# Ledger of designs, part 44: peptides against a protein of PDB entry 2YKT

Target 1, 231 residues: chain A of PDB entry 2YKT
Amino acid sequence: SRSEEMHRLTENVYKTIMEQFNPSLRNFIAMGKNYEKALAGVTYAAKGYFDALVKMGELASESQGSKELGDVLFQMAEVHRQIQNQLEEMLKSFHNELLTQLEQKVELDSRYLSAALKKYQTEQRSKGDALDKCQAELKKLRKKSQGSKNPQKYSDKELQYIDAISNKQGELENYVSDGYKTALTEERRRFCFLVEKQCAVAKNSAAYHSKGKELLAQKLPLWQQACADPS

## One batch from the design tools (peptide)

Design b1_p21_1_s2 (made by RFdiffusion4, then SolubleMPNN; from b1_p21_1, 11 letters changed)
Fold by OpenDDE base, seed 1:
Structure b1_p21_1_s2 (fold): chain B 231 residues (1-231), chain A 21 residues (1-21)
Amino acid sequence: as target 1 above (231 residues)
Amino acid sequence: SSSVQEFFQQMLANMKSLFEP
């Protein structure tokens, strides 16, 4: 029946979220943690490189003919330090606010969806059973009427069962239809979540890169000129 | 620093609202 098909579709939506989407989201969080760890590694390695650059700047400052280049090298290292500090702050926010809260959210969502599906199934079954019972009673009544010498005695009761069946059928169809719409809405919300997550990451990354570009653009002309000037 | 934190907090708030019935 149409209601049975719609019921199966509804259950399949919930199952898809629980068995495919939520595990995939957990994996996404895990990949985010891996990415954070890699960036922390880059941060550490970069510190070593620019610390070595500072040492070269110290040597230049101690030289007889390259003292001004020492300041340039120090400025290069300082700009990097500022960019790196911003990256560390973003990583801290990424971990403490985003990743941690997403982990908690996925766990809560799993429990919520399980309960929602169970509630839907229980109510759907209850309505279905009530309908089946009325249909069975009508069938019994019709058999009794067919064997009776006075079938008209049962006509009013037959009409009552027909009306009850019609009403219960309509209620079941509406309930299942609403259930399907609800399930699709739940699915859509979760995909919207993924989109917003990626938008947030993109915006954050764009801001970070823009700031780095600005800092470098302010100093780069000065650094380039330093090599052209005679000592 | 503050702007980055605010951005993440807003994003989290939006995500929270998406999961709430």
Scores: peptide ipSAE 0.019, ipTM 0.474, DockQ to the pose 0.033
Fold by OpenDDE base, seed 3:
Structure b1_p21_1_s2 (fold): chain B 231 residues (1-231), chain A 21 residues (1-21)
Amino acid sequence: as target 1 above (231 residues)
Amino acid sequence: SSSVQEFFQQMLANMKSLFEP
């Protein structure tokens, strides 16, 4: 029946969220944590490299003929420090606003969706059972009427059951239809939340890259001339 | 600009202090 098909579709939406979306989201969070760790590792490794660059700058500053190149090397290290500060800020936001919030939400969501599906199933079954009961009673009444010497005695009651069946069928169809719309809305809400969180990540990432580009673009011409223009 | 140059010179001074053993 139409109602049975739509009921199956509704259940499948909830199952898809619980069995496909939520596990995939947990994996996404895990991969995000790995990415965060790797970026933190890059920051640490970069610090070692630029600390060594500062040491070379110190040696240049102590030299008789290369003092000005010391300042250039220090500037290179400082620009790196500023870029790393932007990365660290981005990583804090990535952790606190994306990963933590997604992790908290996905753990709560499993319980919520299970309860929501169970509630829907219980009410759907209740309405279905009530319909089946009325159909069964109508069938019994018709059998009784066929065996009676006065079938007209049952005509009003037959009409009453027909009307009740029609109303209950309509109510069941409406309930299942609304249930399906609700399930689709729940699915969409979860994807929208992910998209919105990724937009925040994109904004933070853009700020990081913009700051790095700006700093390097401003200083690179100066650094490129340093060897050609000794003081 | 002169202001940018001054800013970076100040940062360089701070950087030297940060990386001193």
Scores: peptide ipSAE 0.000, ipTM 0.186, DockQ to the pose 0.015
Fold by OpenDDE base, seed 4:
Structure b1_p21_1_s2 (fold): chain B 231 residues (1-231), chain A 21 residues (1-21)
Amino acid sequence: as target 1 above (231 residues)
Amino acid sequence: SSSVQEFFQQMLANMKSLFEP
C-alpha cells in the first residue's frame, strides 16, 4: 500500500542518518582533528625556523657592511609572524566553530534520533492496529448480517465502520506522509549545519590566504632589491 | 546564514508540493 511504502521510506531515512551519516560525520571530525594537529605542527616548526632567521638578522645588524640586510631579515620574520597569527586564528575557528560543535551534535544525535524513530514507529503501529481492528470488526459484522433474517438491522453499523475505516486510513496516510517529511527535514538540517560551519571555516581560511598574499606582494620586491643596492 | 535558510525553506516548499494530491 501507499502508506506501507511511505513508512518504509521514512524508516530508511532515519536508518541512513544513524548508520551512514553519523558514522561518516564522526570520521570527518577525526580527520579534521588530524589535519589540525598537522597544521599546529607546521606552525611550531615555522616558529623555530623564523626565530633562527631573526638571529641571522641580529648578526647582520652588528656587521659594518650588512646593517641594512639586518632590517630586511627582520621584516621577513615579521611578515611571517603576521601570517602565522592569521593561521592560528583560522585554526582556532576550525577547532571551535567546526570540530567542537560537530562533535557535540553527533554525540547527542544518536539518542535523539533513536527516540524520534521509536516515537514514530510506536504511533504508526498504534494507528495501524486501530485501523486493522476496525476492519476486522466490519468483517465480523458483515458475516453476522449475511447469516441474519433481518440484514437491515446492521446497515447503520456497517456504514459507521466504513466511515471509521476511511477516516483512520486517511489519518494513517497523513501521519506517515508527515513522518517522511519530518525525517527528510532532519536529514537536511544536519547537512545544512555542516555546510554552514564549513562556510565559516572557508571565510577564515580566505582571510588567512588573502593577508599572506598581500603582505608578501608588498614586501617581496623590496627584499629582492636589497642586495643590488649599494650599502 | 540567510542563504542556507532560504534554501531550506525552498526545500520544504518543494516537499510540500510533492505530497499534495
Scores: peptide ipSAE 0.015, ipTM 0.388, DockQ to the pose 0.026; fails the geometry check
Fold by OpenDDE base, seed 5:
Structure b1_p21_1_s2 (fold): chain B 231 residues (1-231), chain A 21 residues (1-21)
Amino acid sequence: as target 1 above (231 residues)
Amino acid sequence: SSSVQEFFQQMLANMKSLFEP
């Protein structure tokens, strides 16, 4: 029936969230933590490289003929330091605003969804059972009427059961329909939360890249001319 | 709507394929 099909669809939405979305989200969080760790590793390795560049700048500054190139090398290292500071701020936001918040939500969600599904199933079954009971009573009444010498005696009661069945059928259909809308809303809310948090990460990433681009765009032309324009 | 449901199901399928190959 239409009601049964809608009921199945409703249950499938809850099952999809619990069995597919939430496990996938947990994996997403895990991959995010791995990515964060790798980026932290890049930052550490980069520090060693640019510290070594500073050492080369010191040597240039101590030379008689390349002193101005020492300043260039120091500027290169300093720009990198500033870029890395922006990366660290981005990573902090990535951890606190995305990973931590997603982890907190996914941990609580299993119990919440289980309870919501159980509540829906209990009420759906209750309404279904009440409908089935009325249908069974009508069938019994009709059988009794067919065997009676006075079928008209049961006419009013038959009409009452028909009306009751119609009302209960409508109530069940409405409840299942509302249940389906609620389930879809729950699913949408979870995707929206993920999208919104990822948008925040994207904004922070854009800020990081913009700062790096600005710093390098300002200095790179000067550095490129350093050997052509000796002091 | 059916289109919204299909969209979400496709997204879930894509996530599953990426995370559980």
Scores: peptide ipSAE 0.019, ipTM 0.380, DockQ to the pose 0.090

Design b1_p21_1_s3 (made by RFdiffusion4, then SolubleMPNN; from b1_p21_1, 14 letters changed)
Fold by OpenDDE base, seed 5:
Structure b1_p21_1_s3 (fold): chain B 231 residues (1-231), chain A 21 residues (1-21)
Amino acid sequence: as target 1 above (231 residues)
Amino acid sequence: SSEVKKFMEELKKQMLSLFEP
């Protein structure tokens, strides 16, 4: 029936969220934590490299003929420090605004969805059972009427059951239809939440890249001329 | 049935209109 097929679709939406979306989201969070750790590792490794660059700058500053190149090397290290500070800010946001919030939501969602599905199933079954009962009673009444010498005796009751069946059928169809709409809305809400949080990450990432580009673009021409213009 | 399929397609169209411009 129409209502049975719609019911199956509704249940499948809830099942897809619980069995596919939520586990995948947990995996996404785990991969995000791994990525965060790797980026922290990059920051640490980069510090070692640029600390070594500072040492080269110190040596240049101690030289008689390369003192100005010492300043250039120090500027290179300082620009890197500023870029790393921006990266750390981005990582803090990534952790606090994306990973933590997604983790909190996914843990709460399992209980919520289970309860929502159970509520829907209980009410759907109740309406279905009530419809089936009315249909069964109408069938019994019709059998009695066919065997009776006075079929007109049952006409009013038959009309009452027909009306009741029609009303209950309509109520069931509406309930299942609304249930499907609700389920799809729940699914969309979860994807929208993910998209919105990922947009925040993208904005922070853009700020990081923009700052790095700005700092390097400002200094790079000066650094490139340092060897051509000995002072 | 063909009638059920038609109904489901109509419903799908209505649902999509809620989420897509």
Scores: peptide ipSAE 0.009, ipTM 0.374, DockQ to the pose 0.030
Fold by OpenDDE base, seed 1:
Structure b1_p21_1_s3 (fold): chain B 231 residues (1-231), chain A 21 residues (1-21)
Amino acid sequence: as target 1 above (231 residues)
Amino acid sequence: SSEVKKFMEELKKQMLSLFEP
């Protein structure tokens, strides 16, 4: 029946969230933590590299013929420091606004969805059983009427059962339809949340890249000319 | 059913609080 098909669709939405979406989201969070760790590792390794560059700048500043190049090397290291500060800010936001929030939600969600599915199934079954009972009573009444010398005696009761079946069928169909809409809304809400949080990450990442581009675009021409114009 | 309803409302509240900015 139409109601049975829609019931199966509703259950499948909940099952898809519980068995496919939530495990995939846990994996996404794990991969995000790995990515964060790698970026933190890059920051640490870069610090060592640019600290060594500063040491080369110190040596240039102490030289007789290369003093101006010392300032250039220090500027290169300082620009890097500013870029790294922007990266660290992005990483904090990535951790606090995306990973932590997703981790908290996915843990609570399994219990919520299980309870929601159980509630839906219980009420759907209750309405289905009530419908089946009325259908069974109508069938029993019709059998009695066929065996009776006065079938007209049962006509009013037959009409009452027909009306009750029609009403209960309508209630079941509406309930299952609303259940399906609710399930789809729950699924959409989860995807929308992921998209919104990823948009926040993208904005923070754009700020990091913009700052780096700005600083390098400003200074790179000066650094490129430094060897051509000895002071 | 009443206990399940209360449980669902509490979980819903917890879930919604995580979605608020």
Scores: peptide ipSAE 0.028, ipTM 0.637, DockQ to the pose 0.029
Fold by OpenDDE base, seed 2:
Structure b1_p21_1_s3 (fold): chain B 231 residues (1-231), chain A 21 residues (1-21)
Amino acid sequence: as target 1 above (231 residues)
Amino acid sequence: SSEVKKFMEELKKQMLSLFEP
């Protein structure tokens, strides 16, 4: 029946969220944590590299003929330090605004969806059982009428059951239809949240990249000129 | 039951707050 098909569709949406979306989201969070760890490792390794660059700048500053190049090397190290600071800020946002929030959601969602599905199933079954009962009573009444010498005695009661069945069928169909819309809305809400959080991450990432581009664009011409014009 | 309803409402509230930007 139409109601049975819609019921199966509704259950499948909830099952898809529980069995596909939520596990995939947990994996996404895990991959995000791995990515965060790797980027933190890059930051740490970069510090060692630029500290070594500072040491080269110190040697240049102590030299007789390359003193001005010492300042250039210090500036290079400082610009890259600032870029790394922006990366750390981005990582903090990535952790706090994406990963932590997704973890909180996925933990709560298992209970919520399970309870929501169970509630839907219970009410759907209740309405279905009530319909089946009315159908069974009508069938019994018809059998009794067929065996009676006065079938007209049961006519009014038969009409009452027909009306009750029609009403209960309509209520069941509406309930299942609304249930399906609700389930689809729950699914969409989860995807929308993920998209919105990724947009926030993208904005923070864009800020990091823009700052790096700006700093390097400002200083690179000066650094290139320093070798061409010995003092 | 009233208890189940209350529980579902609380979970709904928590979930809505988390999924809202």
Scores: peptide ipSAE 0.023, ipTM 0.580, DockQ to the pose 0.029
Fold by OpenDDE base, seed 4:
Structure b1_p21_1_s3 (fold): chain B 231 residues (1-231), chain A 21 residues (1-21)
Amino acid sequence: as target 1 above (231 residues)
Amino acid sequence: SSEVKKFMEELKKQMLSLFEP
């Protein structure tokens, strides 16, 4: 029946979210944590490199003929520090606004979806069983009427069962239809949430890249000229 | 965020409307 087909489709949506989407999302979070760790590692390694650059700047500043190059080296290190600060801000946002939130959602969602599916299945079965019962009782009534010397005695009761069956059939169809719409909405909501969180990450990443570009564009010409202009 | 909530509510409304006969 149409209701049975739609019921199967509804269950399949819930199963797809539980068995495909949520595990894939957990993997996505794990890969995100790995990426975060690698970027944190870059920040740490960069600190050591630019601290060493500062030391070279100190030596230049102590020299008689290269003092101005000391300032250049310090500026290079400072600009890098500012760029790294922007990266750290991006990473904090990546952690707090994406990974943590997704992790919390996916954990809660497993329990939620299981309960939602169970509720739907229970109610669907209840409505189906009630319909089947009415159909069975109508069939019994018709058999009894066929064997009776006074079939007219059962006519009003037959009409009542027919009306009850019609109403229960309509109720079941509407319930399953609404269930399917709800399931599809739940699936889409999860993808939209992911997209929105990724948009936030993209905005933060854009800010990081823009700031880095601006800082380097401002200073790089000055640094390039420093060796050409012996003071 | 309040914006995400509003968006999701609107999305829900749109999804429901697509299935109304």
Scores: peptide ipSAE 0.030, ipTM 0.484, DockQ to the pose 0.027

Design b1_p21_1_s4 (made by RFdiffusion4, then SolubleMPNN; from b1_p21_1, 13 letters changed)
Fold by OpenDDE base, seed 3:
Structure b1_p21_1_s4 (fold): chain B 231 residues (1-231), chain A 21 residues (1-21)
Amino acid sequence: as target 1 above (231 residues)
Amino acid sequence: SSSVEEFFKQMIQNFLSLFAP
């Protein structure tokens, strides 16, 4: 029946969220944590490289003929430090605003969705059983009427059951239809939340890249001429 | 669902692209 098919569709939406979306989201979070760790590793490795650059700058500053190049090397290291600060801020935001929030929500969501599905199933079954009961009673009544010498005695009761069946069928169809819309809304809400969080990531990433580009663009011409213009 | 899997794959790829040099 139409109601049965719609019921199956509704259950499948909930199952898709619980069995496919949420596990995939957990994996996404895990991959995010892995990437965060890798970026932290890059940060650490870069620090070692630019600390060594500072040492070279110190040596230049102590020399008699290359003092000005010491300042250039220090500036290069300082720009790196500023870029690194932007990366650290981005990573902090990525961790706190994306990963932590997604992790908290996905764990709570499993229990919520299970309860929501069970509630829907219970009510759907209740309405279905009530409909089936009325249909069964009508069938019994018709059988009794066919065997009676006075079938007209049962005509009013038959009409009452027909009306009840029609009403209960309509209620069941409406309930299942609303259930399906609700399930689709729940699915959409979860995807929207992910999209919104990824928009925040994109904004933070843009800020990081913009700051790096700005700093390097500002200083690079100065650094490039340093060897050509000895003091 | 293949669509959900494809969606998450694309999201991961997009994420990686945002932080690529």
Scores: peptide ipSAE 0.020, ipTM 0.525, DockQ to the pose 0.817; fails the geometry check
Fold by OpenDDE base, seed 5:
Structure b1_p21_1_s4 (fold): chain B 231 residues (1-231), chain A 21 residues (1-21)
Amino acid sequence: as target 1 above (231 residues)
Amino acid sequence: SSSVEEFFKQMIQNFLSLFAP
C-alpha cells in the first residue's frame, strides 16, 4: 500500500543517517585531525627554516658592510613568525571548538536519531494496529449480518465502523507522510551543516591568506630595495 | 584569533540548534 511504502522510505532515511552519514562524519573529523597534524608539521618545519634565516641575519649584522641587510633578514623572519602564529591560533580553534565538539555532537545525534525513529515506529504501529482491529471487527459484523434474519439490526454499527476505518486510514496516511517529510528535513539539515562548515573553513582560509598577503605586500618593496642602498 | 574562535563557537551553536526541539 501507499502508506506501507512511505513507511519503509521513512525508516530508510533514518537508517541512512545513522548508518551512513554519521559514520562518514566521524571519518571526516578524523581526516580533519590528520590535516591539522600535517599543518602543525609545516609550521614546525617552517620555524627551522626561518630560524636559520635569523642566523644569517645575525651574521649580516656583525659584518662591516652588510649591517642594514641584517635588519632586512630579521624582518623577513618576523613577518613569517606573525603569519605562523595566526595559523597556529586558527588550528587551535579548529581543534578545540570544531573537531572536539563535533565528536561530541555526533554521539548525541546517534542517541537522538535512535529515539526519534523509535518514537515514529511506535506511533505508526499503534495507528496501524488500531486500523486493523476496526477492519477485523467490521468483517465480523458483516458475517453476522449475513447470517441474521434481521440484517437491519446491524446497519448502524456497520456505519460506525466504516467511519472509524476511514478516519483511522486518513490519520495513518497523514502521520506517515509527515514522518517522511520530517525525516528528509533531518537529513537535509545535516548536509546543510557540512556545507556551512566548509564555507567557514573557506572564509577563515581567505582571511588567513589575506593577512599574510598584506604583511608581505607592506614589506616586500623595502626588502627589494635593500641591496641598492649604500653600505 | 578571537574572531576565528568566535566564528567556530557560532558554527557549533548553529549545528547544535539543528537538533534542538
Scores: peptide ipSAE 0.016, ipTM 0.470, DockQ to the pose 0.033
Fold by OpenDDE base, seed 4:
Structure b1_p21_1_s4 (fold): chain B 231 residues (1-231), chain A 21 residues (1-21)
Amino acid sequence: as target 1 above (231 residues)
Amino acid sequence: SSSVEEFFKQMIQNFLSLFAP
């Protein structure tokens, strides 16, 4: 029946969230933590590289003919330091605003959805059982009427059961329909939350990239000219 | 770049595939 199909669809939405979305989200969080760790590692490795660059700058500064190039190398290292600071800020935001919040949500969600599904199933079953009972009673009444010498005696009761069945069928259909809409809303809310959090990450990432671009754009022309200028 | 675009397309496709019945 239409109501049975809609019921199946409703249950499938909840199951999809619990069995597909939430596990996938947990995996996403885990991958995010791995990415964060890797970026922290990059930051550390980069520090070593640019510290070594500073050392080269020191040597240049001590030279007779390359002193000005020492300043250039120091500036390169300093710009890197500033870029790394921006990266660290981005990573902090990534951790606190995305990963932590998603982790908190996914931890609580399984219990919430299980309870919501159970509530829906219980009420749906209750309404379905009531409908089935009424249909069964009508069937019994009709059998009794067919065997009776006075079928008209049962006509009023038959009409009452028909009306009751119609009303209960409508109520069940409406309930299941509303349940389906609710389930879809729950699903959408979770995707929207993820999208919104990713938007925040994107904004922070944009700020990081913008700052880096600005710093490099300011200094790069100076650095490029350094070797062309006589000492 | 085309490679970045392909990466994101694949990522989205993979994500959507997780919800295929």
Scores: peptide ipSAE 0.005, ipTM 0.356, DockQ to the pose 0.061
Fold by OpenDDE base, seed 1:
Structure b1_p21_1_s4 (fold): chain B 231 residues (1-231), chain A 21 residues (1-21)
Amino acid sequence: as target 1 above (231 residues)
Amino acid sequence: SSSVEEFFKQMIQNFLSLFAP
């Protein structure tokens, strides 16, 4: 029946969230933590490289013929410091605004969805059973009427059961329909939350890249000219 | 140079703190 089909669809939506979406989200969070760790590792490795660059700048500053190149090397290291500051801000937002919030929600979601599904199933079954009972009683009444010498005796009661069945069928259909809409809304809400959080991360990432590009664009022409100038 | 070094030290500490229990 129509109501039975919608009921199956509703249960499948909840099942998909619980068995596919939530596990995938947990994996996404885990991969995000790995990515964050890797970026921290890159930052540490970069420190060693640019610390060594600063040492080269110090040597240039102490030389007789390359003093001005020392300043250039220091500027390069300083620009790197500023870029890394932007990266730190991006990583903080990545951790706090995406990973932490997703982790908190996904752990609570399994219990919530299980309870929501159970509530839906219980009420759906209750309405279904009530309908089945009325249908069974009508069938019994019709059998009695068919065997009776006075079938008209049962006409009023038959009408009452028909009306009751119609009403209960309508209530069940409406309940299942609303249940399906609710389930789809629950699914959409979860995807929307992920999209919104990822948008925030993307904005912060864009700011990081933009600042880096700006800083380098300002200084790179000067650095490129440094070796052409006489000592 | 000293300012740069201190910055990097602080940055690394901040990042590591994200993974510390």
Scores: peptide ipSAE 0.016, ipTM 0.402, DockQ to the pose 0.022

